# Peptides against a protein of PDB entry 5NXQ: the designs that were tried, part 108

Target 1, 114 residues: chain A of PDB entry 5NXQ
Amino acid sequence: EIQIPVSMAAEEEYLRSKVLSELLTDTLENDGEMYGNENEVLAALNGAYDKALLRLFASACSDQNVEKALSLAHELKQDRALTAAVKISERAELPSLVKKINNIREARYEQQLK

## One batch from the design tools (peptide; made by RFdiffusion4, then SolubleMPNN)

Design b2_p25_6_s4 (from b2_p25_6, 10 letters changed)
Fold by OpenDDE base, seed 3:
Structure b2_p25_6_s4 (fold): chain B 114 residues (1-114), chain A 25 residues (1-25)
Amino acid sequence: as target 1 above (114 residues)
Amino acid sequence: SASEEEKKKKLLEEMEEIIEEYAAE
């Protein structure tokens, strides 16, 4: 049996989820409503996308690769996912990363106010 | 070292628990 590294498995799932999420988003933007459950489907896809991304994020944190971790955090869609990223960063004892992720959250809050 | 690898493994397991908690919400 071939042992697949955790990072590789996470990358594969991330890419799959990313493609599906983008396709659905584009369809809704350009073709309108699909089946009447688009919001639920999007939520599920976004959840899966962020979950996969968080695994990549965790891997980067375990490698003490703050730059990579931060770049991944920017790709997270949901605020609750950013919260999870903060928790992961805290567990990894990376306070600088915690601050940077909180800055991302704050920036998104400001965008919502505009 | 073996101890370092074990620590890393444990850390990743703890992080996975956080991720699963996120996914369960």
Scores: peptide ipSAE 0.617, ipTM 0.927, DockQ to the pose 0.787
Fold by OpenDDE base, seed 4:
Order: structure tokens, then C-alpha cells, then sequence
Structure b2_p25_6_s4 (fold): chain B 114 residues (1-114), chain A 25 residues (1-25)
């Protein structure tokens, strides 16, 4: 059994989840092959996608790479994932990143209100 | 250093706990 570094494993899972999410979106738009359970599948994929991103985010935080972490946070889809990112940032003692992520959340809230 | 690497590893473990809590919801 070959052990894969955590960072590589996280990247692989992210890419897989991203591809599957895009594939599902295309399928629903073009074919409707998953009609009847598309929302459930999409939710599951989004969850896995954000989970993978959060691991990448955590890695960036551990490297004190705030800019990379912020870029990754922008890729998160769910608000609850952004909340997790804030918690991770706090654990990493990166208050500037906490503020930036909260700004992302606020911006999304404003968009939803329109 | 080895100490810094160990601290980083511990930090990542703590962050993983947060991620698992997220995934459990």
C-alpha cells in the first residue's frame, strides 16, 4: 500500500469532486438523466467538494499562506463551509484571514438579498 | 526544524477535527 501525502490526497479529492460537480451540472442542464434525485446528489457533491477544499485551505493556513488560503475560500460554495474556514483560520491564529473570509460571507449575503 | 514540523502536524490534526465536524452535519 502506497501512502499519499495529505496535501496530494486533498488535491486529488478536490479535483475529483470538482469534476463530478461540473459533470452533474452539465448532465442536468443538457440531459436531465438524474431527474428526481438531482438535488440530493448535488448537495452531496457540494459537501464533498467543500470538504476537500477545506483540507487545502487548512494546509495553506498551516503554511501561513494567507493569500492562497483566501483564494481557496473564494472557491467554497456553502456558507457553512465558510464558517468552518473561519474556525480553521482562528485555530491558525490568522485574524486578518478571519476578517477577509467574513467579508466574503457578507458579500454573498448582500447578493442574496438582491 | 523537527519541532516546527511537529507543531505544524499537530495544527493540521486540529484543523482536521474542524473539517470532520463540518462533514458530519
Amino acid sequence: as target 1 above (114 residues)
Amino acid sequence: SASEEEKKKKLLEEMEEIIEEYAAE
Scores: peptide ipSAE 0.616, ipTM 0.927, DockQ to the pose 0.823
Fold by OpenDDE base, seed 1:
Structure b2_p25_6_s4 (fold): chain B 114 residues (1-114), chain A 25 residues (1-25)
Amino acid sequence: as target 1 above (114 residues)
Amino acid sequence: SASEEEKKKKLLEEMEEIIEEYAAE
């Protein structure tokens, strides 16, 4: 059996989740109706999306590619996913990346307060 | 080297555990 590398599998899942998330978002923005379960569906899609990104993020960290890792972190949607990214960065012993991700979190907190 | 590749593999496994913890929440 052909084994798909983790990075390739993550990329495929990311693309799939991204397309579905964007489609759902566009539909809702254009008077789409999902019979009261819109938030639940979005949460599920966002969870899968962020999970896929985190695997790509982990791969970048393992390669010590801080710039790629940071770029991926900016694409994360959920705060809890950013928290996971911080934990991954700490495990990879990349303190500069930890600081930068925490800055992303703080910036998003400030935006929510406005 | 082979040892470096093994270390990287172990690191990725540890990171996957963090991701699974995230997914379980």
Scores: peptide ipSAE 0.617, ipTM 0.927, DockQ to the pose 0.829
Fold by OpenDDE base, seed 5:
Structure b2_p25_6_s4 (fold): chain B 114 residues (1-114), chain A 25 residues (1-25)
Amino acid sequence: as target 1 above (114 residues)
Amino acid sequence: SASEEEKKKKLLEEMEEIIEEYAAE
């Protein structure tokens, strides 16, 4: 049996989820052939996407690689995923990263107001 | 060191719990 390192597994899942999310998005935007559960499917894909990213994020945090962690946080789609990233950062005792992620959240809130 | 690796492992496990909590929502 082949054992895959957690980090590699996370990267693979991220790429898979990213591709699927992008494909769904493109379908909704360009084809309009999906009916009924589009939003549910999109949410599920986004959830999987962010989950995979969070694992990468956690790995970066465990390595004390704040720059990489922050870069990954910018790729998170859902606000609740950013919240999870904050919790992870707190557990990693990276207060500077916590602040930076909260800045991302605030920026997104401001964009929604416009 | 082995102790550092163990600490890292434990940290990752704690982080995974946070991720699972996220996924459960």
Scores: peptide ipSAE 0.617, ipTM 0.928, DockQ to the pose 0.835

Design b2_p25_7_s1 (from b2_p25_7, 14 letters changed)
Fold by OpenDDE base, seed 5:
Structure b2_p25_7_s1 (fold): chain B 114 residues (1-114), chain A 25 residues (1-25)
Amino acid sequence: as target 1 above (114 residues)
Amino acid sequence: SSEEKREKLLKEMEKIIDEEEAAAK
């Protein structure tokens, strides 16, 4: 049996989760309620999406690729995922990345306030 | 080694990711 590298597995899971999340989002926006559990499914998909993305983020951090890590952080959907990204950045000893991710969080907070 | 350090770091990061998932449940 062929083992898939962790990074490739993460990318595959990310893409799958992204596609499913987008499809569900489009369905909710265009067709409304269909089965009554769409919000729960969407939350689960977003969780899987962010988890996969965080693995890519962790890989980028381990490579000290701050720009790639930051780009990935911008793609995170949930605030808790950004919090995880901050923790990961701290473990990677990347204080500049920590600051940049916190800026992303603050920007989203401001958007929610409006 | 550099690879060992990287693996250790990734392991720690995986724990953080798992904690994020656990918090969601």
Scores: peptide ipSAE 0.499, ipTM 0.901, DockQ to the pose 0.836
Fold by OpenDDE base, seed 1:
Structure b2_p25_7_s1 (fold): chain B 114 residues (1-114), chain A 25 residues (1-25)
Amino acid sequence: as target 1 above (114 residues)
Amino acid sequence: SSEEKREKLLKEMEKIIDEEEAAAK
């Protein structure tokens, strides 16, 4: 039996989740409310999306590819996912990456405050 | 050995990802 590498599986799930999330977002922006559960569906899709990204992120960290890891972190949508990325970076003993991801979090907090 | 260490690290990171998922539910 063929076992798909973790990175490949994560990429497939990432692409699928990204497409679905974008389609839903576009529909909400153009057509308004759909079925009354749009926010719940979007949250679920974003969760799957971030989870897939985090697996790619973890892979990059394990390869000590800080630049790739940072690029992936910028694509994370939820704050809790960024928190997970920080924890992963700490486990990988990449303090520079920890700082850069925390900067992303702080920047997003500032944006929320306008 | 290097690959084994990498896999162990990935497994640990997967636990972190799962913990975040559990917290969201």
Scores: peptide ipSAE 0.500, ipTM 0.901, DockQ to the pose 0.820
Fold by OpenDDE base, seed 3:
Structure b2_p25_7_s1 (fold): chain B 114 residues (1-114), chain A 25 residues (1-25)
Amino acid sequence: as target 1 above (114 residues)
Amino acid sequence: SSEEKREKLLKEMEKIIDEEEAAAK
């Protein structure tokens, strides 16, 4: 069995999830409601998308590439994914990244409050 | 080795990612 490197596998999954997410978004924008289950489909796609990003994020953290990790964190959609990113950063012993990701979370909370 | 340590770290991170997925269910 061919084992694909984690980073490559994550990139493939990310691209796939991103394409599907964009396709669904376009469909909703152009054709409207999708049999009443579009929200569930979107949630599933967003979950897959964030999961793929988190794997890329983890890889960047393992490389001690804080700038790349931070860039990826900004692409995360769900708060729970940011929480996971914080935990990953802690495991990677990157306190500066932890702080920066928490800043992202706080900024999003403030935007939602407004 | 450094590679072994890296792999262990990645496995720990994967568990965190899996927990995130479980919470989504």
Scores: peptide ipSAE 0.500, ipTM 0.901, DockQ to the pose 0.780
Fold by OpenDDE base, seed 4:
Structure b2_p25_7_s1 (fold): chain B 114 residues (1-114), chain A 25 residues (1-25)
Amino acid sequence: as target 1 above (114 residues)
Amino acid sequence: SSEEKREKLLKEMEKIIDEEEAAAK
């Protein structure tokens, strides 16, 4: 397993994870060469990225900032993270946000089917 | 207080985030 260090600050961790994920993605796309654990590393980075982002999302929800929360939700990469975002929105009693996030999920499902 | 309520809510949300991580493993 790949251990990804996490920051105490969600914003810092988000930024770091985002940068690393992008760098790795670019490397894989540009070089076209897969080595030992690149996919595992990428998965771990994406996980850390979404986790950090979800914390920002949670903060936005707690502030009742639906627009900010929604924009953050669009940045989530994994479906399971969107599911978590829905649950968080429910806890925050933001039904409109729940609906909008579910729309994001549905849109991604449709894209995957094409 | 309002801040206390916010912190409690954030703690509950953190549990959800942790559950997501656990499911990923």
Scores: peptide ipSAE 0.498, ipTM 0.899, DockQ to the pose 0.622

Design b2_p25_7_s2 (from b2_p25_7, 11 letters changed)
Fold by OpenDDE base, seed 5:
Structure b2_p25_7_s2 (fold): chain B 114 residues (1-114), chain A 25 residues (1-25)
Amino acid sequence: as target 1 above (114 residues)
Amino acid sequence: SEEERRKKLLEEMEKIIEEEEEAAK
């Protein structure tokens, strides 16, 4: 059986989930409705998106590629995903990245307050 | 080995990702 490297598999899932999430989001923004379960579908897609992205993030961390990891963290949508990224960064012993991700979280909190 | 170390690290990170998924349910 042909095995796909973890990083490649994550990239594939990320791209797929990203496209679907964006399409659904755009549809809701344009039409305001779909099938009545739009929010649940969107949440599921966003979850899959963040999960795939977190795997890419983990890979970057394992490579000690802080800049790439940080760039990926900026693409995360949900706060809980950022929390996971912090935990991953801690496990990777990258305290500078931990601080930077926490800054992202704080910035998003401030935006919500506006 | 370096490869084994990296693999173990990724496995630990995968557990974190899975925990995040479980929390979402």
Scores: peptide ipSAE 0.511, ipTM 0.903, DockQ to the pose 0.784
Fold by OpenDDE base, seed 2:
Structure b2_p25_7_s2 (fold): chain B 114 residues (1-114), chain A 25 residues (1-25)
Amino acid sequence: as target 1 above (114 residues)
Amino acid sequence: SEEERRKKLLEEMEKIIEEEEEAAK
């Protein structure tokens, strides 16, 4: 049986989760409430999205590709995912990336305060 | 080896990702 490389599998999952998350979000924004557990579904989809993205992030870190890792970090939606990204960066011994991701977190915190 | 080191690093990162998932529950 054909085995899909881990990196390709991760990208596929990322794209799938991204599309689903965006589709649901757009539906809620444009068509109103879906009724039921739409918020729970959205949270689950966002979680899956960030999880998939974090795996790509981890891969980039392992390659010591800081710029790619940073670009991926900007795509993360949830703060908890950014926290995970920081931890991953620390494990990868990329302190510059740690600082940059923390800056992303701080910027988002400021936005939430508005 | 360098490859083994990289593999171990990725495994540690996966644990972090899994921990994030568990925290979401």
Scores: peptide ipSAE 0.515, ipTM 0.904, DockQ to the pose 0.794
Fold by OpenDDE base, seed 1:
Structure b2_p25_7_s2 (fold): chain B 114 residues (1-114), chain A 25 residues (1-25)
Amino acid sequence: as target 1 above (114 residues)
Amino acid sequence: SEEERRKKLLEEMEKIIEEEEEAAK
């Protein structure tokens, strides 16, 4: 059996999750609200999105591609995902990336305080 | 050897991702 490269599989899942997440978000913004378990669905979609993105992030780290990894980190939605990205960066021995991701986290914290 | 090392690294990173998924539950 032919194994699909991890990065390709992750990309497919990421794109799918991204489209669905954005569609749901746009619907909420345009219509004001949705009915049912929309918040839970959104959380699940965002979780799947971040998970797929983290796999791409891990791949970039394994390639020692800091710029690509950082670009991907900026696309992460949840703080817990950024925390995971920091851990991954530490394991990959990329201290510069660790600092940059922590800066992203701090920036988001500051925005939440406003 | 380089490919094997990369593979092992990715496996370790996958564990980190899975741990975060479990924490989110």
Scores: peptide ipSAE 0.513, ipTM 0.904, DockQ to the pose 0.822
Fold by OpenDDE base, seed 4:
Formats: structure tokens, C-alpha cells, sequence
Structure b2_p25_7_s2 (fold): chain B 114 residues (1-114), chain A 25 residues (1-25)
């Protein structure tokens, strides 16, 4: 049986989740009706999106590709996902990346306060 | 080997991802 590399599988899932999230968002913006569970569905999709993205992030960290990892971290939507990214970075022993991700979190916190 | 090390690292990272997902529920 053909085994798909983890990175490729993660990319596929990321793209799928991203597309679905965007399509759902567009649908809600245009029609506004998803049978009363719009927010729940969006949350689930965002979760799946971040999860897939985190796997890509983990792969980048394992490759010691800090720049790629950072770029991926910027694409994360949820704060909890950024927290996970920090933990992953720590496990990968990438303190510079930890700092940069924390900066992303701080920036988003400031945006929420404004 | 380096491959084994990388695999183990990814497994640990996957665990972190799953833990965060469960914590969010």
C-alpha cells in the first residue's frame, strides 16, 4: 500500500480545511443561513484548519526551518493554536521561534483590546 | 538515526496538537 508522507497529507488537509472554511464564510456573508448551526460549523472548520496547519508547522520545525514555521504560524486563526505552536517550538528547541510566536500572540491581544 | 529522531519528534508534536484540541472542547 502506498504510504503518503506526513507533510503531503498535512498539506492536503490544510488546503481542504482552508477552502471549506472560506466557502462557508462566503456563504454566510451572502446568504446568512446555515440552518441555525453556522457558528458551530465555523468553529469546527477553523479547528480542523488550525490542526492541519499545526502539522505543517511541526514539520517545518522538525526541518529546523524557522522562517517557514513562522510564516505558517501567522496563518493560524485561534489563540489556542498559537499556544500549541509555542509548545511545539519549545519541543523542537527553537527559542527564537518561541519568541516570535509569542510576539504574534501579543499583537493579536493588542488588536482585541482596541 | 536522524529519520527516527525526526519521526519521534513529530509524534511528540502531534500529541501536543491533540492535547490542545481536547482542551478546547
Amino acid sequence: as target 1 above (114 residues)
Amino acid sequence: SEEERRKKLLEEMEKIIEEEEEAAK
Scores: peptide ipSAE 0.514, ipTM 0.904, DockQ to the pose 0.817

Design b2_p25_7_s3 (from b2_p25_7, 12 letters changed)
Fold by OpenDDE base, seed 3:
Structure b2_p25_7_s3 (fold): chain B 114 residues (1-114), chain A 25 residues (1-25)
Amino acid sequence: as target 1 above (114 residues)
Amino acid sequence: SEEERKKKLLEEMEEIIEEEEEAAE
């Protein structure tokens, strides 16, 4: 289970919401690109981050932009998000992308075993 | 139209995203 750090939970709600909104907005505005100064907070907010990223992923799939979709899939943090990406790829009728995302998933499993 | 079909596809994909989030809760 991935949880929001306790330190962030202690923040005032308006401040937390503001930070989240700004970082997620920046992510969307930059078409899924991430910057070093955003990585720590975004990693702590994996759930919301992955959801936003999946929407970008879905858009790329709808455009049949496999390369962009794949690059976005690599940025997903949680396994459940990769599962969603597979389902989206199947709906978009992109079997090659399905295979590539499953490879990402398998690679992460291998890393966890080490 | 093609644009309408694309919009419908995106709506279906959004449902997948929402279902996965609900399952995780």
Scores: peptide ipSAE 0.488, ipTM 0.881, DockQ to the pose 0.292
Fold by OpenDDE base, seed 5:
Structure b2_p25_7_s3 (fold): chain B 114 residues (1-114), chain A 25 residues (1-25)
Amino acid sequence: as target 1 above (114 residues)
Amino acid sequence: SEEERKKKLLEEMEEIIEEEEEAAE
């Protein structure tokens, strides 16, 4: 049985989920409203996407690669995922990263208010 | 070992990720 490293598995899932999420999003934007469970599908895809990213994020944190971790955090879509990233950063004892991720969250909140 | 420490850390982080999934559903 072939074993795939956790980081590689996460990256694979991230890429797959990212592509599918983008395709669905583009379809909704360009071809009008989809009928059926498109919103649920999108939510599920985004969830899978963020989950995969969080695993990559965790790996970066474990490597003490703050810059890579921060870059990955910017790619997270859902606020709950950012919250998870904060928790992970705290567990990794990376307070500077915690602050930076919180700044990302705050920035997104401000954008939503506009 | 360093490898063991890293593995443990990743496991703890995975628990955080799983908890977020449970909260979402």
Scores: peptide ipSAE 0.492, ipTM 0.889, DockQ to the pose 0.823
Fold by OpenDDE base, seed 1:
Structure b2_p25_7_s3 (fold): chain B 114 residues (1-114), chain A 25 residues (1-25)
Amino acid sequence: as target 1 above (114 residues)
Amino acid sequence: SEEERKKKLLEEMEEIIEEEEEAAE
Protein backbone atom coordinates (compact mmCIF):
# COMPACT_ATOMS: atom_id res chain seq x y z
CA GLU B 1 0.00 0.00 0.00
CA ILE B 2 1.37 3.33 -1.07
CA GLN B 3 0.84 6.28 1.22
CA ILE B 4 0.16 9.58 -0.42
CA PRO B 5 2.51 12.33 0.72
CA VAL B 6 0.97 14.57 3.32
CA SER B 7 1.31 17.64 1.14
CA MET B 8 -0.48 16.04 -1.78
CA ALA B 9 -3.28 14.79 0.39
CA ALA B 10 -3.60 18.21 1.92
CA GLU B 11 -3.82 19.84 -1.49
CA GLU B 12 -6.62 17.58 -2.54
CA GLU B 13 -8.58 18.28 0.60
CA TYR B 14 -7.83 21.98 0.35
CA LEU B 15 -9.13 22.20 -3.18
CA ARG B 16 -12.25 20.28 -2.30
CA SER B 17 -12.93 22.39 0.74
CA LYS B 18 -12.21 25.58 -1.15
CA VAL B 19 -14.65 24.75 -3.90
CA LEU B 20 -17.39 23.82 -1.48
CA SER B 21 -16.81 26.89 0.64
CA GLU B 22 -16.93 29.16 -2.37
CA LEU B 23 -20.05 27.53 -3.70
CA LEU B 24 -21.79 27.98 -0.40
CA THR B 25 -20.68 31.58 -0.14
CA ASP B 26 -21.80 32.36 -3.67
CA THR B 27 -25.14 30.74 -3.07
CA LEU B 28 -25.74 32.83 0.01
CA GLU B 29 -24.71 35.99 -1.77
CA ASN B 30 -26.72 35.33 -4.89
CA ASP B 31 -29.83 33.73 -3.46
CA GLY B 32 -29.85 35.63 -0.20
CA GLU B 33 -30.44 32.58 1.92
CA MET B 34 -29.92 28.89 2.28
CA TYR B 35 -31.99 26.28 4.00
CA GLY B 36 -31.14 24.24 7.04
CA ASN B 37 -27.99 24.74 9.07
CA GLU B 38 -26.15 26.86 6.55
CA ASN B 39 -24.11 28.72 9.16
CA GLU B 40 -22.91 25.51 10.72
CA VAL B 41 -22.13 24.03 7.35
CA LEU B 42 -20.18 27.13 6.40
CA ALA B 43 -18.23 27.02 9.64
CA ALA B 44 -17.42 23.38 9.13
CA LEU B 45 -16.31 23.97 5.59
CA ASN B 46 -14.17 26.91 6.60
CA GLY B 47 -12.63 24.83 9.33
CA ALA B 48 -11.78 22.03 6.98
CA TYR B 49 -10.47 24.53 4.48
CA ASP B 50 -8.16 26.19 6.98
CA LYS B 51 -7.00 22.87 8.35
CA ALA B 52 -6.01 21.64 4.94
CA LEU B 53 -4.39 24.94 4.14
CA LEU B 54 -2.42 24.86 7.38
CA ARG B 55 -0.95 21.53 6.39
CA LEU B 56 0.23 23.08 3.16
CA PHE B 57 1.53 25.98 5.17
CA ALA B 58 3.41 23.65 7.47
CA SER B 59 4.95 21.92 4.50
CA ALA B 60 6.11 25.22 3.08
CA CYS B 61 7.59 26.17 6.43
CA SER B 62 9.42 22.87 6.65
CA ASP B 63 10.95 23.71 3.29
CA GLN B 64 11.81 27.14 4.64
CA ASN B 65 9.87 28.62 1.76
CA VAL B 66 8.77 31.82 3.42
CA GLU B 67 7.18 33.35 0.36
CA LYS B 68 5.05 30.32 -0.33
CA ALA B 69 4.10 30.07 3.32
CA LEU B 70 3.10 33.72 3.40
CA SER B 71 1.00 33.35 0.28
CA LEU B 72 -0.82 30.46 1.89
CA ALA B 73 -1.31 32.39 5.11
CA HIS B 74 -3.15 35.11 3.21
CA GLU B 75 -5.64 32.50 2.10
CA LEU B 76 -6.51 31.50 5.66
CA LYS B 77 -9.98 32.63 6.65
CA GLN B 78 -10.20 32.32 10.41
CA ASP B 79 -8.15 34.20 12.96
CA ARG B 80 -7.54 31.04 14.92
CA ALA B 81 -5.96 29.56 11.83
CA LEU B 82 -3.62 32.54 11.60
CA THR B 83 -2.72 31.98 15.21
CA ALA B 84 -1.88 28.40 14.39
CA ALA B 85 0.21 29.61 11.47
CA VAL B 86 2.16 31.87 13.82
CA LYS B 87 2.84 28.95 16.13
CA ILE B 88 3.96 26.83 13.23
CA SER B 89 6.22 29.61 12.01
CA GLU B 90 7.76 29.94 15.43
CA ARG B 91 8.41 26.23 15.57
CA ALA B 92 10.02 26.43 12.17
CA GLU B 93 12.19 29.30 13.46
CA LEU B 94 11.02 31.72 10.81
CA PRO B 95 10.77 35.05 12.63
CA SER B 96 10.27 37.06 9.45
CA LEU B 97 7.24 34.98 8.64
CA VAL B 98 5.92 35.42 12.17
CA LYS B 99 6.05 39.18 11.74
CA LYS B 100 4.35 39.06 8.38
CA ILE B 101 1.54 36.85 9.61
CA ASN B 102 1.01 39.09 12.60
CA ASN B 103 0.69 41.96 10.16
CA ILE B 104 -2.05 40.06 8.38
CA ARG B 105 -3.85 39.58 11.66
CA GLU B 106 -3.55 43.22 12.58
CA ALA B 107 -4.83 44.29 9.19
CA ARG B 108 -7.87 42.10 9.58
CA TYR B 109 -8.51 43.45 13.05
CA GLU B 110 -8.50 46.96 11.70
CA GLN B 111 -10.90 46.03 8.94
CA GLN B 112 -13.28 44.54 11.45
CA LEU B 113 -13.23 47.73 13.44
CA LYS B 114 -14.29 49.77 10.43
CA SER A 1 19.20 12.97 8.55
CA GLU A 2 17.66 16.09 7.10
CA GLU A 3 14.70 14.11 5.92
CA GLU A 4 14.12 12.72 9.37
CA ARG A 5 14.35 16.16 10.89
CA LYS A 6 11.84 17.45 8.40
CA LYS A 7 9.50 14.60 9.18
CA LYS A 8 9.74 15.30 12.87
CA LEU A 9 9.10 18.97 12.31
CA LEU A 10 6.00 18.20 10.29
CA GLU A 11 4.77 15.97 13.07
CA GLU A 12 5.16 18.78 15.55
CA MET A 13 3.32 21.13 13.25
CA GLU A 14 0.53 18.60 12.86
CA GLU A 15 0.07 18.71 16.60
CA ILE A 16 -0.43 22.45 16.37
CA ILE A 17 -2.99 21.97 13.63
CA GLU A 18 -4.80 19.39 15.71
CA GLU A 19 -4.94 21.82 18.58
CA GLU A 20 -6.57 24.33 16.28
CA GLU A 21 -9.13 21.74 15.30
CA GLU A 22 -9.90 20.95 18.90
CA ALA A 23 -10.50 24.61 19.58
CA ALA A 24 -13.01 24.66 16.76
CA GLU A 25 -14.97 21.78 18.27
Scores: peptide ipSAE 0.492, ipTM 0.889, DockQ to the pose 0.860
Fold by OpenDDE base, seed 2:
Structure b2_p25_7_s3 (fold): chain B 114 residues (1-114), chain A 25 residues (1-25)
Amino acid sequence: as target 1 above (114 residues)
Amino acid sequence: SEEERKKKLLEEMEEIIEEEEEAAE
């Protein structure tokens, strides 16, 4: 089990998680595979990243800042996080944002099929 | 108040985030 520190400040945690996730990703892409639980580490880091980002997303939605919310949604990495973003958007009564996020999901699905 | 509504909304959104985390585990 991998323990990842979580900050109570969403922005700080987002930035930290983003850096760590990017560093690991870059290492795997440029230096080859790491021995051990590299995939588990990456998944955990991505999870923490998306979680922090979703809190920022929620904040943007609460402010009814659709453009900011959408920009944040594009930064989400995992499909499950996009699903959460849709649910959050629905709760915030932002149907236009729901549609836009679903479009992001569909686009990613299409890319995976290639 | 508007502030109270915002707080409640954020709480509901946090529940959604937590539910997704649990589903992933």
Scores: peptide ipSAE 0.490, ipTM 0.888, DockQ to the pose 0.616

Design b2_p25_7_s4 (from b2_p25_7, 14 letters changed)
Fold by OpenDDE base, seed 3:
Structure b2_p25_7_s4 (fold): chain B 114 residues (1-114), chain A 25 residues (1-25)
Amino acid sequence: as target 1 above (114 residues)
Amino acid sequence: MSEEEKEKLLKEMEEIIEEAEKEAK
């Protein structure tokens, strides 16, 4: 049995979740309503997507790769995921990253108010 | 940082991720 490294597994899950989330989002935007529980499916997919992304984010933080971590943070969809990213950054003792992620969160709040 | 220390750090970060997931549910 060939064992797959944890990082590769995380990346695979991220990519899978990303593709499915994008496809579902595009379908909703173009076709409007879907059959059944499309909102619940989307929420589940977004949750899985952010979870996978946060694991990649954590790995980047552990490597002290601030630029990679920041790029990943921009890809997070949910505010709770950004909050988790801040907590992870604090644990990794990366104050510059904490500030930058908080800026992302604030920017999203401002955009939602417009 | 040693591999063991890195693993410990990643475990702590995983706990943060899990707590965020629990909060969502």
Scores: peptide ipSAE 0.497, ipTM 0.894, DockQ to the pose 0.778
Fold by OpenDDE base, seed 1:
Structure b2_p25_7_s4 (fold): chain B 114 residues (1-114), chain A 25 residues (1-25)
Amino acid sequence: as target 1 above (114 residues)
Amino acid sequence: MSEEEKEKLLKEMEEIIEEAEKEAK
């Protein structure tokens, strides 16, 4: 039995979740509405998507690759995921990354107010 | 950082990720 590296497994799940999430998003944009369990499916997909990204993010942090980590953080969708990214960055002792991710959070908050 | 230490760090980060999931409805 072959054990898949954490980063590779995370990448695979990320890509899968991303594709499916985009498909649902496109459908919503085309139809203008989402019925049934589509919204719940989308939420679940977003959760899986962020989870996969966070694992990649954690890996980047462990490698002290701040720029890669930051790039991944920008792709996170949910605020709770950004919060997790901040905590991970703190644990990795990357204060510059903490600041930058907090800036992402603030920017999104401001955008929601507009 | 040794590979062992890196693995431990990743495990701790996984716990953070799991905690974030618990907030999901």
Scores: peptide ipSAE 0.497, ipTM 0.894, DockQ to the pose 0.749
Fold by OpenDDE base, seed 5:
Structure b2_p25_7_s4 (fold): chain B 114 residues (1-114), chain A 25 residues (1-25)
Amino acid sequence: as target 1 above (114 residues)
Amino acid sequence: MSEEEKEKLLKEMEEIIEEAEKEAK
């Protein structure tokens, strides 16, 4: 049994979830049929995707790599994941990152209003 | 930051991630 470092495991899960999420998204956008559970599957995959990203994000925060953390935050899909990223940033005592992530959230809210 | 401190921080962050997952269900 091989134990994989947390960061590597997160990267693997991220890549896996990313690929599947993209495939599902493309299928939904192209009138594809996934046996009536498309939205459920997509939601589950997006959840796994964001979870993997958040672990990478946490690692970046622990390294005080704000720029890398911010880049990862931009890749998060769900608002609840951004909220988690804010909480993680607060715990890491990175107020500048907190502000930047909140800006991402605000920008997405504004896009929804248009 | 020591390795121990880093591990503690990562653990706390994992808890935040887990809580977010629970709220999603």
Scores: peptide ipSAE 0.495, ipTM 0.894, DockQ to the pose 0.830
Fold by OpenDDE base, seed 4:
Structure b2_p25_7_s4 (fold): chain B 114 residues (1-114), chain A 25 residues (1-25)
Amino acid sequence: as target 1 above (114 residues)
Amino acid sequence: MSEEEKEKLLKEMEEIIEEAEKEAK
């Protein structure tokens, strides 16, 4: 079996999850019918999506590519994923990235409160 | 970083990701 680089695997999973998430969203908007498990499926897909992104994020951090890492962080959907991104950034000793991701989190908190 | 160091770092980061997933459940 051919071993695929972690980054490539993560990108593939991200793209797959992203496409599926979009398709499900469209389906819900049009029909609202997915055998009664729509929310569970969406939650699972979002989880997989963020997990894949976090792996890409980790890779970017390991490459010291702060700009790419930040761009990826903006694509994260769940707050828990952003929290993980902060922890990853801390481990990578990228304090500037930590601050920027925390700003993303704060902005989303404010949006939720509005 | 060496490739070995990078792999170790990525492994640690994977653990962070897995912990986040567990908290989500």
Scores: peptide ipSAE 0.497, ipTM 0.895, DockQ to the pose 0.728

